# Peptides against a protein of PDB entry 6FBK, part 60

Target 1, 90 residues: chain A of PDB entry 6FBK
Amino acid sequence: EDTGVRVELAEEDHGRKSTIALRLWVEDPKKLKGKPKDNGAIEFTFDLEKETPDEVAQEMIESGFFHESDVKIVAKSIRDRVALIQWRRE

## One batch from the design tools (peptide; made by RFdiffusion4, then SolubleMPNN)

Design b2_p23_4_s1 (from b2_p23_4, 8 letters changed)
Fold by OpenDDE base, seed 3:
Order: structure tokens, then sequence, then C-alpha cells
Structure b2_p23_4_s1 (fold): chain B 90 residues (1-90), chain A 23 residues (1-23)
């Protein structure tokens, strides 16, 4: 499923560290239930071993980046990218 | 495009929440 939210690596991944830099932005706002506060890319670190997409998504909601009703779609976007990164590391 | 989008760093609220979660 295309969430309308895009997540990409903000750095080259050499598969050497558990922490990676990611960028997240809205590609198709029509797929979101709410309206994002800002129209830009969010750069953040993600620990592949310690953090979960749901927790990070919830923090973004609490920070005001997205509406609470979009927590699952944001989490899925992060999860899908993380899964791809993990797959490429194997 | 990706390069034309404004870039937002992790704000203070986000950082505080992450630190609390990691404790």
Amino acid sequence: as target 1 above (90 residues)
Amino acid sequence: SFDDLPLFKMDEKFEELREKRKE
C-alpha cells in the first residue's frame, strides 16, 4: 500500500551501525486523514535495534507534525523503509 | 522534489520524548 508518506535514507548505509539517518515527508497529502503542520522533510535518527516505527510515529504526532489519526500510516511508512534497509543488509 | 523541500531537524519536543522513552 502506498501510504503517501515517503521515507528515505539521509545518508549512505554501509550496514555497519545500528543507527541510521532518515528523512520523512508527505508525497501525497490526499492519503492522510489530517493536514500536516509543515510541508517539509523531517530528518531524524532511527536505531534499528532499539526503536520501533510505532513509537517514533507517536512521537511525531505528539510533536505536532501529524494528526493523531495518521499515526498508523506514518508508522507503516517508517516500517516499510526500515524493512527494506534490513533486507539489503542481509 | 526532495532537494527543494525545506528540511526540519528534530525539534525540542521530539528530542524530549525520545529521551524519556529511552530511560
Scores: peptide ipSAE 0.262, ipTM 0.756, DockQ to the pose 0.561
Fold by OpenDDE base, seed 1:
Structure b2_p23_4_s1 (fold): chain B 90 residues (1-90), chain A 23 residues (1-23)
Amino acid sequence: as target 1 above (90 residues)
Amino acid sequence: SFDDLPLFKMDEKFEELREKRKE
């Protein structure tokens, strides 16, 4: 599913550490119900062993990056990228 | 577009929430 939100690696993944650097940005704002805080890319680390996409998405909403109505679409975007990264590591 | 977008690091509030969750 095209969520309109892009999540990409901000670094090369050698599969050696549990933390990865990610960048997240809105590619198609029409897919969102609300308006995001800024039209830029958010760079953040994600711990593959300790964190979940839903928790990180909730934190982004609470930080004001996205409207509360878009928490699920943001979480899905992170989840899909993380799943792909984990798949490629195996 | 990836390199042309303004880049925002996770802000102080975001970091505080993450640290609180991990405690």
Scores: peptide ipSAE 0.276, ipTM 0.764, DockQ to the pose 0.579
Fold by OpenDDE base, seed 5:
Structure b2_p23_4_s1 (fold): chain B 90 residues (1-90), chain A 23 residues (1-23)
Amino acid sequence: as target 1 above (90 residues)
Amino acid sequence: SFDDLPLFKMDEKFEELREKRKE
């Protein structure tokens, strides 16, 4: 599903680290209920073993990046990219 | 792509929340 939020690797993944660098940005704002205050890419690290997309998305909402009603689609965007990365590592 | 947009790092609030969650 196209969430309107895009997540990409901010670095090359050699499959050696449990932590990956990601960049997240809004590609289609019509898919979001709220309006993000900033129109840019957020770079962050994600621990594949310790963190969940829902927790990271919630932290982004609490930091003011997105509206609270968009937490699930933000989380899904992260989850989809993480799943793809994990699949490629297998 | 992200190369065409401003780049933001995690702010202090985000980092604080992550540390708090991991405790």
Scores: peptide ipSAE 0.297, ipTM 0.777, DockQ to the pose 0.656
Fold by OpenDDE base, seed 4:
Structure b2_p23_4_s1 (fold): chain B 90 residues (1-90), chain A 23 residues (1-23)
Amino acid sequence: as target 1 above (90 residues)
Amino acid sequence: SFDDLPLFKMDEKFEELREKRKE
């Protein structure tokens, strides 16, 4: 599913670190149930070994970036990108 | 697009939540 939320690498991934820099932004806001606080890209570090997309998405909700009803769609967007990154590392 | 959007670094609230989660 196209979530309307994009997640991209904010740096080149050489496959050496467990942490990666990601950028997340809303590409199609009408696919979200709520309206995000800001229309910008969020840059954050993601630990591939210790963190989960669901937890990071929940933190973004609690920080006020997204409506609570959109936690799963945000998490899915992160998960899908992380999965691709992990796939490339194999 | 990626290069045109304003960039927000993870703020103190986000960092605080992450640190609490890792405890």
Scores: peptide ipSAE 0.261, ipTM 0.753, DockQ to the pose 0.649

Design b2_p23_4_s2 (from b2_p23_4, 9 letters changed)
Fold by OpenDDE base, seed 3:
Structure b2_p23_4_s2 (fold): chain B 90 residues (1-90), chain A 23 residues (1-23)
Amino acid sequence: as target 1 above (90 residues)
Amino acid sequence: SFDELPVFKMDEKFEELREKREE
């Protein structure tokens, strides 16, 4: 499903670190139930061993970037990208 | 695309929350 949220690597992944730099932004706001307070991209480090997409998404909500009703959409976007990155590493 | 976005937000904004989560 197209979440309307885009997540991409912020740096080249050489598969050496357990952490990756990601950038997340809204590509199609119509897919969201709420309206994000800000536009633009969010760059964040994601620890592949310690963090989960749900936790990071929740942090974004608590930081005010998204409304709570969209936490699952944001989390799914992160999860899907992380899955692709992990697949590429294998 | 990313290059068209007017604002770039750093994950430093998550530090307090991440610290709490790691406790």
Scores: peptide ipSAE 0.231, ipTM 0.700, DockQ to the pose 0.590
Fold by OpenDDE base, seed 2:
Structure b2_p23_4_s2 (fold): chain B 90 residues (1-90), chain A 23 residues (1-23)
Amino acid sequence: as target 1 above (90 residues)
Amino acid sequence: SFDELPVFKMDEKFEELREKREE
């Protein structure tokens, strides 16, 4: 599913750390219900053992990057990328 | 494109929220 939100590794993943550096940005704003305040990439670390996509997405909303109605879209984008990364580590 | 976008790094607000979540 094309969420309109892109999530990519901000660094090469060697599969050694429980944390990964990610960047998230809006590729297609028409897919979102709200309008993001800023047009940029959010760089953040994601702890594969401690964090969930939903929690991180909610954090971004509370920080004002996205509208509350888009929490699931943002979370899904993170989840999908994390899943791919985990898959590649196996 | 990705390379043309400004980058917003995790700030104090993000850190504060993460701290609260882990407490």
Scores: peptide ipSAE 0.244, ipTM 0.695, DockQ to the pose 0.611
Fold by OpenDDE base, seed 4:
Order: sequence, then C-alpha cells, then structure tokens
Structure b2_p23_4_s2 (fold): chain B 90 residues (1-90), chain A 23 residues (1-23)
Amino acid sequence: as target 1 above (90 residues)
Amino acid sequence: SFDELPVFKMDEKFEELREKREE
C-alpha cells in the first residue's frame, strides 16, 4: 500500500554500519487521518539492530509531527523502506 | 519535493525520547 509517506536514505548505504540515516516526509497528506503540524522532512538515524519502526513512529508522534492515529501508517512507511534496504544489503 | 522541503534533524527532544525508550 502507498502510505503517502516517503522514507529515503539521507546518505549512501555501504552496508557496513548497523545504523542508517533516513529522511521521512509526507508526500500525500490525504492518506493520513491527522494533519501533520509541520511540512518538512524528518532526518533521523535508524539502528537496524536495536530500533523498530513502531517505536520510531511513536517518537515522531510524541514529538508532535503526526497524530496518534497515524502511528501505524508512519511505522509502515519506515518498515517498508528498511526492508528494501535490508534486502539490498543481502 | 525532497530537495525543497525543510529538514528537521533529530533534536534534543528526540534524543530524550530515545533514551527513555531504551531504559
């Protein structure tokens, strides 16, 4: 499913680190239940070994970037991108 | 688009949340 939320690498991934830099932004706000407070790209480090998309999405909600009702859609967008990155590393 | 959007880098609030989550 197209979540309307895009997640992309903020840096080149050489597959050497357990952490990756990501940027997340809303591409189609109509697909979210809530209205994001700010229109921008959130840049964050994601630890492939220690963090989960759900926890990171929850952080973003607690920070006020997204409505609580959109936690799963945000998490899914992160998960999908992380999966692609992991598959590319293999 | 990606290049036109302002970038919000992880700030102190994010760090605090991450620390609390890991406790």
Scores: peptide ipSAE 0.243, ipTM 0.696, DockQ to the pose 0.640; fails the geometry check
Fold by OpenDDE base, seed 5:
Structure b2_p23_4_s2 (fold): chain B 90 residues (1-90), chain A 23 residues (1-23)
Amino acid sequence: as target 1 above (90 residues)
Amino acid sequence: SFDELPVFKMDEKFEELREKREE
């Protein structure tokens, strides 16, 4: 499913660290219920062992990047990218 | 892509929020 939110690696993944650097930005704002205040890319680290996409998405909402109603699609975007990265590591 | 957009690094903010929720 196309969430309208794109997540990409901010650095090359050599499969050595439990954390990965990611960048997240809105590619199609029509897929979101709310209107993001800022049109930029959010760069953050994600701990593959300790963090969940839902927790990180909630933090982004609390930071004011997205509307609370969009927490699930933001989380899904992160989850899908993380799953892909983990698959490549196997 | 993201190279054409301003970049916001939010790890510090996230750490603060995580600490707050764990209390």
Scores: peptide ipSAE 0.251, ipTM 0.699, DockQ to the pose 0.873

Design b2_p23_4_s3 (from b2_p23_4, 11 letters changed)
Fold by OpenDDE base, seed 3:
Structure b2_p23_4_s3 (fold): chain B 90 residues (1-90), chain A 23 residues (1-23)
Amino acid sequence: as target 1 above (90 residues)
Amino acid sequence: SFDDLPLYKMDEKFKELREKKKK
């Protein structure tokens, strides 16, 4: 499903480290229940071994990037990208 | 497109929150 939230690598992934740089932004705001405060891209690191999409999504909510009602949408967007990255590493 | 969007590189508020919660 298209979440309306896009997550992409901010660097080339050579599959050598557990920490990767990601960028996240809203591509279709109509898919969200709330209105994001900023219309920009967030660049952040994600540890493939230690962190979970749900935890990072919750942290984005607490930071005020998204409404709490959209935590699962944000988490899914991160999860889908992380899954693709891990799949390509195999 | 992505290049047309403002980029929040390593947002400090977000980074600080994440670091605080993981300590």
Scores: peptide ipSAE 0.252, ipTM 0.733, DockQ to the pose 0.582
Fold by OpenDDE base, seed 2:
Structure b2_p23_4_s3 (fold): chain B 90 residues (1-90), chain A 23 residues (1-23)
Amino acid sequence: as target 1 above (90 residues)
Amino acid sequence: SFDDLPLYKMDEKFKELREKKKK
């Protein structure tokens, strides 16, 4: 599903670390219910063993990046990218 | 394009919030 939110690796993944650097930004704001405050990219680390996309999405909302109504779509965007990364590591 | 976007590299407020929740 095209969520309108893009998540990409901020580094090359060699499959050695449990923590990865990601970048997240809005590519198509029409697919979001709310209006994000900024149009830039958020760079953050994600621990593949300890963190969940839902938790990180909630933290982004609490930080004011997204409206609360968009938590699931943001979480899905992170989840889909993380799943691809994990799949490529197997 | 991706290279034209302003980047919020390791946003401090976001980072601090995440660290507080993990502890």
Scores: peptide ipSAE 0.245, ipTM 0.733, DockQ to the pose 0.558
Fold by OpenDDE base, seed 1:
Structure b2_p23_4_s3 (fold): chain B 90 residues (1-90), chain A 23 residues (1-23)
Amino acid sequence: as target 1 above (90 residues)
Amino acid sequence: SFDDLPLYKMDEKFKELREKKKK
């Protein structure tokens, strides 16, 4: 599913670290229910062993990046990218 | 492809919130 939110690696993944750098940005705002606070990409680290997409998405909402109604699509975007990264590591 | 990505920002508020929750 195209969520309108894009998540990409901010670094090359050599499969050696449990922590990866990611970038997240809105590609199609029409697919969001709310209006993001600003444009541009958010760069953040994600611990593949300790963190979950839902928790990180909630933190983004609490930080004011997205409306609370869009937490699930943000979480899905992160989840799909993380799953792909983990798949490629195996 | 990294050069084609939108401008990124390091948000200190977001970083602090995440670090607080991890402690």
Scores: peptide ipSAE 0.272, ipTM 0.735, DockQ to the pose 0.394
Fold by OpenDDE base, seed 5:
Structure b2_p23_4_s3 (fold): chain B 90 residues (1-90), chain A 23 residues (1-23)
Amino acid sequence: as target 1 above (90 residues)
Amino acid sequence: SFDDLPLYKMDEKFKELREKKKK
């Protein structure tokens, strides 16, 4: 599913650590219910063992990056990228 | 790849919030 939110690695992943650097940005704002207050990519770290996409997405909402109604679509974007990264590590 | 990504920002408030919630 195309969420309109893109998540990519901000670094090369050598599969050696549980924490990875990611970048997240809006690629298609029409997919979101709300209008993001800002544009550009957000760079953040994600712990593959301890964190969940839903928690990180909620934190982005609380920080004012997205409307609360878009928390699940943001979370899915993170989840999809994380799943892909974990798959490639195997 | 990450080399083709748009300009990025580091949000200190977001970072602080995440660190607070992890504790």
Scores: peptide ipSAE 0.285, ipTM 0.765, DockQ to the pose 0.379

Design b2_p23_4_s4 (from b2_p23_4, 10 letters changed)
Fold by OpenDDE base, seed 1:
Structure b2_p23_4_s4 (fold): chain B 90 residues (1-90), chain A 23 residues (1-23)
Amino acid sequence: as target 1 above (90 residues)
Amino acid sequence: SFDDLPLFRMDERFKELRKKKEE
């Protein structure tokens, strides 16, 4: 599913750390229900062992980056990328 | 593709929010 939100590694992943640097931005704003506050890329650290995509997405909404109606689409975007990274590490 | 976009690293809002969640 094309969420219109892209998430990519902000660093090379050697599979050594439980934390990874990710970058998230809106590629297709038409896929969002609301309008994000900023038209930029958000760089953040994600702990593969402790954090969940839903929690991080909720934090982004509470921080004002996205509208509350888009929490699920943001979470899915993070989840899909994290799942891919985990798959490649195995 | 993201090179031309403004970059927002974890700001104080995000950091403070995470601290509150951990407490």
Scores: peptide ipSAE 0.256, ipTM 0.724, DockQ to the pose 0.656
Fold by OpenDDE base, seed 2:
Order: C-alpha cells, then sequence, then structure tokens
Structure b2_p23_4_s4 (fold): chain B 90 residues (1-90), chain A 23 residues (1-23)
C-alpha cells in the first residue's frame, strides 16, 4: 500500500547493529488527512530492539511534524521500511 | 529526492525526550 510517505535508509545497512538511521518525508501529500507544517525530510535513529513504528510516529506528531489524524499512516510507512530492512538482513 | 529537501534531525531536537523515555 502506497502511504504517500517515503522512508529510506540514511546509511548503508551492514546488518551489524540494532540501530539504523532513517529518513522520512512526504512524497504525496494527498494521501495525508492533515497538512505537514514543513516540506522537509526527518532524519532519525530507529532501534530495532527497543522502538516501535507507532511510538516513533506518535513522537513525530507530538513534535509537530504531522497531524494527529495521520499517526497510523506514518507508523505504517516506518513499519513497512523496517520490515524490508529486517527481511534483507536474514 | 530527499537531497533537495530541508533536513530535520529529530534525534538532535528531541534527544533529551528520547533519553528520558528510555530511562
Amino acid sequence: as target 1 above (90 residues)
Amino acid sequence: SFDDLPLFRMDERFKELRKKKEE
């Protein structure tokens, strides 16, 4: 499912550590219910062992990057990318 | 691409909040 939110690795993943650097940005704003305040990319660390996509998405909402109504679509975007990364590590 | 976008470093802005949550 195309969420309109793009999440990519901000670094090469050698599969050696549980922490990865990600970048997230809006590619298709029509997919979102709210309007993000800034047209930028968010770079963040994601701990594969300690963090969940829902928690990180909620943190982004609380930080003012997205509207509260878009928490699930943001979380899904992170989840999907993380899943791909983990599958490739196997 | 993301290279053309302004970059927000969430870890830098909210490092204290994240640190607190992990304690």
Scores: peptide ipSAE 0.260, ipTM 0.712, DockQ to the pose 0.656
Fold by OpenDDE base, seed 5:
Structure b2_p23_4_s4 (fold): chain B 90 residues (1-90), chain A 23 residues (1-23)
Amino acid sequence: as target 1 above (90 residues)
Amino acid sequence: SFDDLPLFRMDERFKELRKKKEE
């Protein structure tokens, strides 16, 4: 399902590191329940072995990027991209 | 798309929060 939040690699993935650089931004604000205060893109490192999309999403909420009601949709956006990256690595 | 955004940035609030949780 389209979350309205887009997540892409911020670097070329050679499949050699357990961490990846990701870029996240709102593509369709109508999909969110809250209104983001910022319309920029967030670049962050994600550890494929240690971190979870839910944890990272929660951190973004606590940082004020998204409303608390959108934690699950943000997490799903990250999860979906991570799953694709891991699939390509196999 | 991303190209329509005014600017790419790394928000220090997020970076600082992640560091705090890792402590």
Scores: peptide ipSAE 0.224, ipTM 0.715, DockQ to the pose 0.444; fails the geometry check
Fold by OpenDDE base, seed 3:
Structure b2_p23_4_s4 (fold): chain B 90 residues (1-90), chain A 23 residues (1-23)
Amino acid sequence: as target 1 above (90 residues)
Amino acid sequence: SFDDLPLFRMDERFKELRKKKEE
């Protein structure tokens, strides 16, 4: 499923750390129910061992970046990218 | 390209939110 939200590595992943730097931005706002306040990229550290996409997405909602109705689509975008990164590390 | 987008760094804000949840 195309969420309209892109998540990419903000750094090279050498597979050495449990934390990775990610950037998230809206590529297709029509896929979201709400309107993001800013048209920018959110950079954040994601701990592959301790954090979940749902928790991080919820924090983005609470920070005011997305509408609460879009928490699942944001979480999915993070989850899908994280899964790819983990797959590449194996 | 995301290189040209405004950049928001969220790590410190996330830490504050997590602290509030644990209270």
Scores: peptide ipSAE 0.261, ipTM 0.723, DockQ to the pose 0.892

Design b2_p23_5_s1 (from b2_p23_5, 9 letters changed)
Fold by OpenDDE base, seed 2:
Structure b2_p23_5_s1 (fold): chain B 90 residues (1-90), chain A 23 residues (1-23)
Amino acid sequence: as target 1 above (90 residues)
Amino acid sequence: KKKVKREFKVLNEEELKKLKELY
C-alpha cells in the first residue's frame, strides 16, 4: 500500500544490534506539519526490541512533524520497514 | 511514566539534494 510515506535504513544493517537508524520520507507535502514544510526526511533511531512504530509515530506528532490524523499512516510506514528488516534478519 | 524526548534529525535541502542524487 502506498501511504505517501517511505521509511528506509539510514545505515547499513548488519543484524548485530537492536537499534537501527531509520530515515522517513514524506512524498505528500500535505502530510507535513511545521518543519519541514515542503519536503524533507526525518532520521531517527529505532530499537527493534523495545519500541513500537505507534509510539515513535506519536512522538513525531508531539514533535510537530505531522497532523494527528496521519499518525497511523506514519506508524504503518515505520512498521512495514521494521517488519522487512526483521524478516531479512531471520 | 516519564519518557525521554526522542531525537529527530531533519535533513536540510542540501542534505536531501545530495541524498536524492544517489537514487
Scores: peptide ipSAE 0.601, ipTM 0.874, DockQ to the pose 0.525
Fold by OpenDDE base, seed 3:
Structure b2_p23_5_s1 (fold): chain B 90 residues (1-90), chain A 23 residues (1-23)
Amino acid sequence: as target 1 above (90 residues)
Amino acid sequence: KKKVKREFKVLNEEELKKLKELY
């Protein structure tokens, strides 16, 4: 299902550090609460060892990017990408 | 422990356009 939210690596992953740069694309304006108001991308770092997708998603809601009702969609998008990254590192 | 505020970078229209041109 196309949720209008996609997460990708914002850098090459060499599997050497626990932190990675991620880019979250929002192509469904209905998912956006604040800025950006239209299609946009949000970049952030993620610690594969210390952080969880749910925590980061919640922080995005608190920052005003998304509605609370979309927290699980955002978290899942991050989780799916993180899981793929972890799989490729093994 | 006080939670550290996460930093988020929002790409502007020019940056988005540049990225989309790469695809």
Scores: peptide ipSAE 0.603, ipTM 0.875, DockQ to the pose 0.500
Fold by OpenDDE base, seed 1:
Structure b2_p23_5_s1 (fold): chain B 90 residues (1-90), chain A 23 residues (1-23)
Amino acid sequence: as target 1 above (90 residues)
Amino acid sequence: KKKVKREFKVLNEEELKKLKELY
């Protein structure tokens, strides 16, 4: 599914720590609220053992990056990348 | 549970440009 939001690793994953650095790209400016503008990228850490994509997405909304209506889209984008990372670690 | 504010780094235009050049 093309959500207009892309998530990738912001660092090389050696599979040794539960915390990973992620980079979120927004391809659709309509999904952006406040900063960044137009085409933005947001970097953050994600704990594979302690956190969920939904929680992180909610925190992004609370921080003013996205509209509340896009929370699930953002969460899905994070989830899809996280799932892939976990898959490669197995 | 006590909630800690998450840190988010917003890339500036120059940083974004450099990243896009890698692709």
Scores: peptide ipSAE 0.601, ipTM 0.874, DockQ to the pose 0.475
Fold by OpenDDE base, seed 5:
Structure b2_p23_5_s1 (fold): chain B 90 residues (1-90), chain A 23 residues (1-23)
Amino acid sequence: as target 1 above (90 residues)
Amino acid sequence: KKKVKREFKVLNEEELKKLKELY
């Protein structure tokens, strides 16, 4: 699905730790609020055992990156990448 | 304990350019 938001690994995943570095790319600048104002990338850590995509996405909204209306799109993008990473680890 | 504010790193123009050149 083309959500206009892409998430990738910001580091090599060796499957050794529960925390991973992710990079979120926004291809649709209309989805951006505040900073960054242009197309850009946001990097953050994600704990595969303790955190959820929905909670992290909400934190991004609270930080001023996205509109509340786009929280589910952001969460889905994170979820899809996380699921793929977890699948490859098994 | 208090909830820790999540750190988000916004890449600057130079960093973005370097990354995009890798793809």
Scores: peptide ipSAE 0.601, ipTM 0.874, DockQ to the pose 0.460

Design b2_p23_5_s2 (from b2_p23_5, 10 letters changed)
Fold by OpenDDE base, seed 4:
Structure b2_p23_5_s2 (fold): chain B 90 residues (1-90), chain A 23 residues (1-23)
Amino acid sequence: as target 1 above (90 residues)
Amino acid sequence: KVEVKREFKVLDAEELEELKKLY
């Protein structure tokens, strides 16, 4: 399902390190329950071995980027991208 | 409340638009 939130690699992934740089932004705000902040994108690092999409999403909510009711949709968008990255690595 | 341990770099719409041109 299209979450309306897009997540892409912010750097080339050579599959050598567990930490990757990601870029996240809203493409379709209508799919979110709350109104996202007026920003272009959010860049952050993600440890494929130690961190989870849900944890990152929760931190984004606490930082005020998204409404608490959208934590799961944000987490899903990250999870889906991470899954693709891991699939490509294997 | 969840403690924020992560650093987030925020890009404005213009910066994102420029990056999208590379896709």
Scores: peptide ipSAE 0.657, ipTM 0.892, DockQ to the pose 0.855
Fold by OpenDDE base, seed 2:
Structure b2_p23_5_s2 (fold): chain B 90 residues (1-90), chain A 23 residues (1-23)
Amino acid sequence: as target 1 above (90 residues)
Amino acid sequence: KVEVKREFKVLDAEELEELKKLY
């Protein structure tokens, strides 16, 4: 499913550490219910072993980047990318 | 309420556009 939110690696992943750098941005704002802040992208670290996409999404909401009604779509975008990264590592 | 401990680095549209050229 196309969430309209894109998540990519912000660094090359050598598969040697549990922490990765991610970059997230809105590619299709029509997919979101609220109006996110007009920021180009958000970069952050994600611990593949200890953290969850939902927790990160909630933190983004709390930080004001997205409306609370879009927490699930944001979380999904992160989850989908994380899954791809995990699958590549295996 | 979720406590935000994570640091979020914000890039502007121009920075993102430059990075997109690498994709």
Scores: peptide ipSAE 0.656, ipTM 0.892, DockQ to the pose 0.836
Fold by OpenDDE base, seed 1:
Structure b2_p23_5_s2 (fold): chain B 90 residues (1-90), chain A 23 residues (1-23)
Amino acid sequence: as target 1 above (90 residues)
Amino acid sequence: KVEVKREFKVLDAEELEELKKLY
C-alpha cells in the first residue's frame, strides 16, 4: 500500500554497520489525516538492530512533524524501507 | 509522551528537489 510518505537511504549502504541514514518526505499529502509541516525532507539515523519504526514515528510526532493520527502511516513507511534494506543485506 | 532524544535534520523543498534529481 502506498502510504504517501517516501523513505530512502540518505547514504550508500554497504551492510557494514547497524545504523543507517534515512531521508523521509511526503509525496502525497492526501494520504495523511493531518497536514504535514512545510519542510522538504527529514533526515535521521536508524539502528536496524535496536530501534523500531513505531518508536521513530512517535518521536517525529512529538517533534511536531506529523499529526498524532498519522503515526502508524509514518511508521509503516519507515518499516517498509527498512525491510527492503534488510532484505538486500541478506 | 515519548521523550525525543533523536536528532532530525530538516531539509527545505529546494534541497529535496536537488536530491530528487539523483533518483
Scores: peptide ipSAE 0.654, ipTM 0.891, DockQ to the pose 0.870
Fold by OpenDDE base, seed 3:
Structure b2_p23_5_s2 (fold): chain B 90 residues (1-90), chain A 23 residues (1-23)
Amino acid sequence: as target 1 above (90 residues)
Amino acid sequence: KVEVKREFKVLDAEELEELKKLY
């Protein structure tokens, strides 16, 4: 299902390190229950070995980027991209 | 409550639009 939230690599991934740079933005705000800030995008690092999409999503909520009711959809968006990256590394 | 352990860099819509042109 399309979450309306897009996540892409903010850097080229050579599969050399566990940390990657990601860029996240909202493409379809009507998919979200809350009203996110009118920011262009959010960039952050993600450790493929130590961190989870849910943790990052929760931190985004605490930072005020998204409503708490959208934590799971945000986490899913990150998870789907991370899974794709991991798949390509295999 | 969850403690925030990471830094978030915020880009504005214009910056994102410029980047999207590269996709």
Scores: peptide ipSAE 0.657, ipTM 0.892, DockQ to the pose 0.867

